# Ledger of designs, part 95: peptides against a protein of PDB entry 3T7K

Target 1, 248 residues: chain A of PDB entry 3T7K
Amino acid sequence: KAEKILARFNELPNYDLKAVCTGCFHDGFNEVDIEILNQLGIKIFDNIKETDKLNCIFAPKILRTEKFLKSLSFEPLKFALKPEFIIDLLKQIHSKKDKLSQININLFDYEINGINESIISKTKLPTKVFERANIRCINLVNDIPGGVDTIGSVLKAHGIEKINVLRSKKCTFEDIIPNDVSKQENGGIFKYVLIVTKASQVKKFTKLINDRDKNETILIVEWNWCVESIFHLNVDFTSKKNVLYQKK

## One batch from the design tools (peptide; made by RFdiffusion4, then SolubleMPNN)

Design b2_p17_4_s4 (from b2_p17_4, 5 letters changed)
Fold by OpenDDE base, seed 2:
Structure b2_p17_4_s4 (fold): chain B 248 residues (1-248), chain A 17 residues (1-17)
Amino acid sequence: as target 1 above (248 residues)
Amino acid sequence: DKEIEKALNEPLQIYDV
């Protein structure tokens, strides 16, 4: 069926998209439309797998979803597109207007607002955002909204190698892992990095660390600190936003 | 970026519902 529909076009674009969707297309696509998209070089996947070499995200706007956050870790993210790209494309293809010899839809007209070339260019870097920030091992409280598995998966996609889950009420100093990074001379390396949800956790962990390892560097942040860092594909250590405690 | 700031101010939407 798709071949017959596409036969009216003399030339078909190859968009070369391997995409996931977030905040759109919850009902999926019909078989004909999937076949059409496939013939145009557009493959949509249900889930993110590294083996699929995903290069595109469809979303109506910048979102805080697992898929959106992980899309910024693609190697590279080539396109972050609004769902209207697919909608307009399929609409043009299904149009019975005889005079269309070509599909004239430009990907650049459908960019997600706020995902600019500066962000896209950073996805071409050989390192991940937290890797560049010298954050390899973090401590994550077990009561984090979204769950430790999902949050941990996002963080790992962005270069965090080890996620240590802390049981906030029962943890001791020995349960806190150091951020094992080789000291580079010019980079502020935090020995202890923690993501917490409550002020009481800040007080607890700062006390535990300072009582046992008094002179060490500590960074305690909220989840939004990580999200902001991901959205910018850069960690701004000068910002106090979403930082709950910092000891340099 | 204004769009990033808007996204940061939105509720936790970690799951693609």
Scores: peptide ipSAE 0.439, ipTM 0.927, DockQ to the pose 0.926
Fold by OpenDDE base, seed 1:
Structure b2_p17_4_s4 (fold): chain B 248 residues (1-248), chain A 17 residues (1-17)
Amino acid sequence: as target 1 above (248 residues)
Amino acid sequence: DKEIEKALNEPLQIYDV
């Protein structure tokens, strides 16, 4: 069926998209439309797997979903597109009235607002955002909204190697892991990095660390600090936004 | 960026619901 529909076009574009969707296309696509998209070099996957070499995301806007955040870790992310690209494409292909010899849809007309070339270019870097920031090992509280597995998966996609889950009510100093990075002469390396949800946790962890490991560097942030760093593909250590405690 | 700021101000939606 797809071949018959596409036979009206003299030339078919190859978009070379390997994509996931977030915040759109919840009902999926019918078999014919999937076949059409495949013939145009558009492959849509249900889940993110590294082996699929994903290079595209479809979303209506910048989202805080696992898929959206992980898409910024693609190597590279080539396109971040609005769902209207697929909608308009399929509409043009299914149109019986338009004697179109060619598909006339430009990917650049469908860019997600706020995902610019500066962000896209950073996905071509050989390192991940937290790797560049010298954050290798973090402590994550177990009561984080979204769950430690999902949040941890996003952080790992962006270069965190080790995630230590802290049982906030029962944890001791010995449960807190250091950020094991070689001291580079240039660049603020924090010995302890923690993601917390509550002010009481800040008080607890600062006390535990300061009482047992005096004068060490500490960074305690909320989840939004990580999200903002991901969205910019850069960690700004000069910003106090979403930083709950910092000791240099 | 205005769009990033908007996204940061939205509730946590980590899952596609």
Scores: peptide ipSAE 0.437, ipTM 0.926, DockQ to the pose 0.913
Fold by OpenDDE base, seed 3:
Structure b2_p17_4_s4 (fold): chain B 248 residues (1-248), chain A 17 residues (1-17)
Amino acid sequence: as target 1 above (248 residues)
Amino acid sequence: DKEIEKALNEPLQIYDV
């Protein structure tokens, strides 16, 4: 059926997209449309797997979803596109009125607002955002919204190697892991990096660390600090936004 | 970026709803 529909076109584009969707296409696609998209070099996957070599995200806007955040870790992310790309493409293909010899849909017209070439270009870097920031090991409170597994998975996609989950009410100093990175000469390395959800945790962890390991560097942030760093594919250590406590 | 700031101000939606 897809072949018959596409036979009216003299030339077919090959978009070469391996994509996931977030915040759109909840009902999926029918079999014919999937086949049409496949013939145009568009493959849509349900989940992110490294083996699929994903290069595209479909979303209506910048989102804080696991899929969107992880898409910025693709190697590279080639395109971040609005769902209207697929909608308009399929609409044109199914149109009986258009004596079109070719499909006239340019994917560059469907870029997600705020995901510019500067962001896309950073996905071609050989390192991940937190790796570049010398953040290898972090402490994550167990009561984080979204759950430690999902949040941890996003952080790992962006270069965090070790995630230590802290039981916020029961943890001691010995439960807190250091960010074990070699002191690079030119970069502020924080010995302790923590992601927390509330002010009481800041008070607790700062006390525990300062009482037992005086004069060490500490960074305590909210999840939004991580999200913002991911969206920019850059950690700005000069910003105090979403930083709850820092000791340099 | 206005879109990034807007996204940061949205409720936590780590999963697709």
Scores: peptide ipSAE 0.438, ipTM 0.926, DockQ to the pose 0.904
Fold by OpenDDE base, seed 4:
Structure b2_p17_4_s4 (fold): chain B 248 residues (1-248), chain A 17 residues (1-17)
Amino acid sequence: as target 1 above (248 residues)
Amino acid sequence: DKEIEKALNEPLQIYDV
């Protein structure tokens, strides 16, 4: 069926997209449309797998979803596109207008607002955002919204190697892991990095650490600190936004 | 970026609904 539909075009573009969708296309695509998209070099995957070499995200806007956040870790993210790209493409292809010798859809016209070339260019860097920030090991509270698995998966995609899950009510100092990074001369390295959800956790962890290791550097942040860092593909240590406690 | 700030101000929605 797809071949018959596409046969009316003299030339078919090859978009070379390996994509996931977030915040759009919840009902998926019919088999014919999937086949059409595949013939145009557009492959849509249900889940993110490193083996698929994903290079594209479809979303209506910047989202805080797992898929969107992870898409910024693609190597590289080539395109962040609005779903209207697919919609308009399929509309043009299904159009009965006999005169269409070519598909006239430019993917550059469908960029997600706020995902600019500066962000895209950073996805070409050999390092991940948290790796560049000298954050390798973090402590994550077990009551984090979204769950430790999802949040942890996003963080790992962005260069966190080790995620230690803290049972906030029962944890002791011995349960807190250090951020094991080599001292770089020019970068602020925090020995303890924690993502927390509540002010009570800040008080608890700061006390535990300061009572046992008073001279050590501590960074306690909210999840939004991570999200903002991911969206910018840069950690701004000068910002106090979403930082709950910092000791240099 | 205005769009990033807008997204940061939205409720936490980590799952596709």
Scores: peptide ipSAE 0.436, ipTM 0.926, DockQ to the pose 0.913

Design b2_p17_5_s1 (from b2_p17_5, 7 letters changed)
Fold by OpenDDE base, seed 2:
Structure b2_p17_5_s1 (fold): chain B 248 residues (1-248), chain A 17 residues (1-17)
Amino acid sequence: as target 1 above (248 residues)
Amino acid sequence: GKKKKEEEELQEKLFSL
């Protein structure tokens, strides 16, 4: 059926999109539309897997969903598009109007607001955002909203190699892992990096670390610090936003 | 469809906290 529908076009674009959707197309697509999209080089996946070499995200706007945050770790993210791209494309294809010689839809007209070329260009870098920031190992409290698995998965996608989950009420200094990175000459390395949810945890962990390892560098942040870093694909160590405690 | 939408909306809310 899809071939018959597409036969009215003299030339078909190959968009070469391997995409996931978030905040849109929750009901999926019918079989004919999936086949049409496939013939146009658009493949939509249900889940993110590294093996699929995903290069595109469909979303109505910037979202804080797991899929959206992980899409910024694609290598590269080629396109971040509004769902209207698919809607308009399928509408044009299903249109009974006279023989269109070609499909005239420009991907750039459907860019998600706030995802510009500067952000896209950073996804072409050989390193991930937290890797560039010299954050390899982090401590994450077990009571984090969204769950340690989801948050951990996002952080790993962005270059954090090791996530140590802290049981905030029972943990001791020995449970806190150091950020095992070699000192680079030009960047402040924090020996202890922690993501926490409340002020009582800041007090606890700062005391534990300072009592046992007094002269070491500490960074304690909220989850929003990570999210902002992901959205910018850059860690700004000069910003105090979402930083709960910092010792340089 | 509805379940997936609700799950994503929940994630959006949780990550905004």
Scores: peptide ipSAE 0.209, ipTM 0.855, DockQ to the pose 0.913
Fold by OpenDDE base, seed 3:
Structure b2_p17_5_s1 (fold): chain B 248 residues (1-248), chain A 17 residues (1-17)
Amino acid sequence: as target 1 above (248 residues)
Amino acid sequence: GKKKKEEEELQEKLFSL
């Protein structure tokens, strides 16, 4: 059926998209439309797997979903597109117009607002955002909204290798792991990096660390610090935004 | 579809707090 529908075109584009969707197409696609998209070089996956070499995200706007955040870790993210790309494409293909020479849909007309070439270019870097920031090991409180698994998965996608989950009420100093990175000359390395949810945790962890490991560097942030870093594909250590405690 | 939508909406809400 898809071949018959596409036969009305003299030329077919190859978009070369391997994509996931977030905030759109919750009901999926019918079999014919999937086949049409496949013939145009558009493959849509249900889940993110590294083996699929995903290069595209469909979303109506910048979202804070797991899929959207992880899409910024694609190698590279080639396109971040609005769902209207697919909608308009399928609409044109299913139109009862006479034989057309080509499909007239340009990917660049459907870019998600706020995902510009500067962001896209950073996804071509050989390192991940937190790797570049010398953040390898972090401590994460167990009561974080969204759950430690989801949050941890996003952080790992962006270069954090080890996530230590802290039982916020029961943890001791010995439960806190150091960020085991060698001091590089040109970047502030924090020995202890923690993601927390509330001020009481800041007070607790700062006390525990300062009492037992004096004069060490500490970075305590909220989840939004990570999100902002991901959206910019850059960690700005000069910013105090979403930083709850910092000791250099 | 509905479940997926609700899950994503929940994620968006939780991560925006």
Scores: peptide ipSAE 0.214, ipTM 0.856, DockQ to the pose 0.913
Fold by OpenDDE base, seed 1:
Structure b2_p17_5_s1 (fold): chain B 248 residues (1-248), chain A 17 residues (1-17)
Amino acid sequence: as target 1 above (248 residues)
Amino acid sequence: GKKKKEEEELQEKLFSL
């Protein structure tokens, strides 16, 4: 059926998209439309797998969903597109009135607001955002909204290698892991990096660390610090936004 | 579809905190 529908076009574009969707197309696509999209080089996946070499995300806007955050770790993310791209594409294809010999929909007209070429270009870098920031090992409190598995998965996608989950009420100094990175001469390296949810945790962890390892560098942040870093694909250590405690 | 939508909406809310 898809072939018959597409036969009216003398040439078909190959968009070469391997995509996931977030905040849109929750009901999926019918069989005919998925076949049409496939013939146009658009393959939509239900979940993110590294083996699929995903290069595209569909979303109505910048979202804080797991899929959206992980899409910024694609290698590279080629396109971040509004769902209207698919909607308009399928509409044009199913239109019997259009005597159009070709599909004339341009991907660049459907970019998600706020995902610019500067962001896209950074996804071509050989390193991930937290890797570039010399953050390899982090401590994550167990009571974080969204759960440690989801948060941890996002962080790992962006270059954090080890996530230590802290039982915030029961943990001791010995439970806190150092950020084990090689000392680079010119990089702000924090020995202890923690993601917390409450001011009481800041007080607790700062005390534990300072009592046992007084001269070491500490960075305690909120989840939003990570999100902002991901959205910019850059860690700004000069910003105090979402930083709860910093000791250089 | 509905479950997926609700999950993503929940993520959006939770991760915005």
Scores: peptide ipSAE 0.216, ipTM 0.858, DockQ to the pose 0.951
Fold by OpenDDE base, seed 4:
Structure b2_p17_5_s1 (fold): chain B 248 residues (1-248), chain A 17 residues (1-17)
Amino acid sequence: as target 1 above (248 residues)
Amino acid sequence: GKKKKEEEELQEKLFSL
């Protein structure tokens, strides 16, 4: 059926998209449309897997979903596109109007607002955002909204190697892991990095660390600190935004 | 479809906190 529909075109574009969707196409696509998209070099996946070499995200706007956040870790993210790309494409293909010699849909017309070439270019870097920031091991409180699995998965996609989940009510100093990174001369390296949800946790962890490991560097942040870092594909250590406690 | 939408909406809300 897809072949019959596409036979009216003399030439088919190859968009070379391996994509996931977020905030759109929740009902998926019918078999015919999937086949059409496939013939146009557009493959849509349900989930993010490294083996799929994903290079595209479809979303109506910048979202804070797991998929969107992880898409910024693609190697590279080639395109962040509005769902209207697919909609308009399929609409043209299904149109009964005269023999269109060519499909006239340009990917660049459908870029998600706020995901510009500057962001895209950073996805071509050989390192991930937290790797560049010398953050490899973090402590994450177990009561984080969204759950440790989802949050942890996003963080790992962006270069966190180890996520230590802290049972916030029961944890001791011995449960807190150091951020084991080689001392680089010019980089702000924090020995202890923690993502917390409550001010009480800040008080607890700062006390535990300062009492047992005096004069060590500590960074305690909110989840939003991570999100902002991901959206910019850069960690700004000069910003106090979403930083709850910092000791250099 | 509905479940996926609800899940994403929940994530969006939770991650915005």
Scores: peptide ipSAE 0.217, ipTM 0.858, DockQ to the pose 0.954

Design b2_p17_5_s2 (from b2_p17_5, 6 letters changed)
Fold by OpenDDE base, seed 2:
Structure b2_p17_5_s2 (fold): chain B 248 residues (1-248), chain A 17 residues (1-17)
Amino acid sequence: as target 1 above (248 residues)
Amino acid sequence: GKEKKEKEEKLEKLNSL
């Protein structure tokens, strides 16, 4: 069926998109439209798998979804596109206007606001954002909104190797893991990195660490610190935004 | 109207992380 619909075009673009969707296309696509998209080099996947070599995200805007946050870890993210790209593309293809020898839809016209070439270029880097920041092992409180599994999965996609879940009320110093990274001479490495939700946790963990492991470097942040770091694909250690405690 | 509000609420739920 798709071949018959596409036969009116003398040339078909190959968009070379392997995409996931977030905040759009909840009902999916019909079989004909999937086949059309496939013939145009557009493959849409339900979930993110590393094996699929995803390079595109469809979303109406920047979102704080697992899919969107993880899309910024694609290698590379080639395109972050509004769903209108697919809508307009399919609309043009289904249009019975005989005079269209070519599909005239440019991907660049559908970029998500705030995902610019500077962000895209950083996804071509050989390292992940937290890897570049020398953050490999973190402590995450168990009461984190969104759940430790989802949050942890996002963090892992961005180069955090080990996530230690802290039971905030019951944890002791021995439950806190160090950020085991080789000291590079010029990089501010924090021995303890923690993501917390409450000021009481800051007080607790700072006390536990300072009482048992004096003079060590500590970074305690909110989840928003991670989100901002992901959205910028850069950790700004000069910013105090979303930093609850820092000891250098 | 209602559809816009539902879309906004859905978008807000999506920004829950």
Scores: peptide ipSAE 0.147, ipTM 0.708, DockQ to the pose 0.198
Fold by OpenDDE base, seed 4:
Structure b2_p17_5_s2 (fold): chain B 248 residues (1-248), chain A 17 residues (1-17)
Amino acid sequence: as target 1 above (248 residues)
Amino acid sequence: GKEKKEKEEKLEKLNSL
């Protein structure tokens, strides 16, 4: 069926998109439209897998979804596109107007607002955002909204190697893992990095660490600190935004 | 009216991370 629909075009673009969708296309696509998209070099996947070499995300805007946050870890993210790209493409293809020898849809017209070339360019870097920030091992409280698995999966996609889940009510100093990174000469390395949800956790962990390891560097942040770092593909250690405690 | 609000609420719920 798709071949018959596409046969009216003399030339078909190859968009070379391997994409996931978030905040759009909840009902999926019919089989014909999937086949059409596939013939145009557009493959849509249900989930993110490294093996699929995903390079695109469809979303109406910047979203705080697992898929969107992880899309910024693609190697590279080539395009972050509005769903209107697919909608307009399929409309043009299904249009009975015989006069269209070519599909005239430019990907660049459908960019998600706020995902600019500066962000895209950073996805071409050989390192992940937290790797560049010398954050490899973190402590994550078990009561984090979204759950430790989802949050942990996002963090891992962005270069966190080890996530230690802290049971906030029962944890001791011995349960807190250090951020084991080699001293780079020019970067403030925090020995202890923690993502927490409550001020009481800040008080608890700062006390536990300072009582046992008084001279060590500590960074305690909210999840929003991670989100902002991901959205910018840069960690700004000069910003106090979403930083709950910092000891250099 | 209602569909826009439901889409906005679904989008807001999606912004839960």
Scores: peptide ipSAE 0.147, ipTM 0.708, DockQ to the pose 0.202
Fold by OpenDDE base, seed 3:
Structure b2_p17_5_s2 (fold): chain B 248 residues (1-248), chain A 17 residues (1-17)
Amino acid sequence: as target 1 above (248 residues)
Amino acid sequence: GKEKKEKEEKLEKLNSL
């Protein structure tokens, strides 16, 4: 059926998209439309798997979903597109009125606002955002919204190797792991990196660390610090935004 | 009116991470 629909076009584009969707296409696609998209080099996957070599995200805008945040870790993310790309494409293909010899849909017309070439270019870097920031091991409080598994999975996608989950009420200094990275000459390395949810945790962890490991570097941030770092694919250590405590 | 609000609320829920 798809072949018969596409036979009216003299030339078919190959978009070479391996995509996931977030905040759109909740009902999926019918079998004919999936086959049409496949013939145009567009493959849509339900979930992110490294084996699929995903290069595209469909979303109506920048979203704080697991899929969207992880899409910025693709190697590379080639395109971040609005769902209107697929809608307009399928509409043109199913149109009986258009004596169109070719499909006239340009990917660049459907870019998600705020995901520019500067962001896309950073996904081609050989390192992940937190890796570049010398953040390898973090402490994550167990009461984080979204859950430690989801948040941890996003952080790992962006170069965090080890996530230590802290039971915020019961933890001691011995439960806090250091960010075990070799001192690079030109980068401020924080020995202790913590993601927390409330001011009481800041007070607790700063006390525990400063009482037992004096003069060490500490970074305590909100989850929003991580999100902003991901959205920019850059850690700005000069910014105090979403930083709850820092000791250099 | 209602559909736009519901769509905005659904999108807000998705931005909860």
Scores: peptide ipSAE 0.146, ipTM 0.702, DockQ to the pose 0.188
Fold by OpenDDE base, seed 1:
Structure b2_p17_5_s2 (fold): chain B 248 residues (1-248), chain A 17 residues (1-17)
Amino acid sequence: as target 1 above (248 residues)
Amino acid sequence: GKEKKEKEEKLEKLNSL
């Protein structure tokens, strides 16, 4: 059926998209439309797997979903597109107007607002955002919204190697792991990096660390600090936004 | 009207991370 529908076009584009969707296409696609998309080089996957070499995200806007946050770790993310790309494409293909010898849909017209070429270009870098920031080992409180597994998975996708989960009420200094990075001369390296949810945790962890390791560097942030860093594919250590405690 | 609110609420729920 798809072949018969596409046979009216003299030339078919190959978009070469390996995509996931978030905040759109909840009902999926019918079999005919999936086949049409496949013939146009558009493959939509249900879940993110590294083996699939995903290069595209469909979303109506910037979202704080696992899929969206992880899409910014694709190598590279080629396109971040609005769902209207697929909608308009399929609409054009199903149109009975015989006069269209070609599909006239430009991917660049469907870019997600706020995901510009500067962001896309950073996904071509050989390093991940937190790797570039010299953050390899973090402490994450167990009461983080979204859960430690989901949050941890996003952080790992962005170059954090080790996530230590802290039981906020019961943890001691010995439960806090250092950020094991070699001192690079030119980069602010924090020995202790913590993601927390509450001011009481800041007080607790700052006390524990300062009592036992008085002269060390500490960064305590909210999850929003990580999100902003991901959305910009850059860590701004000059910003106090979402930083709860910093000791240089 | 209602559909826009439901879409906004769905989008807000998706922005939970």
Scores: peptide ipSAE 0.148, ipTM 0.710, DockQ to the pose 0.195

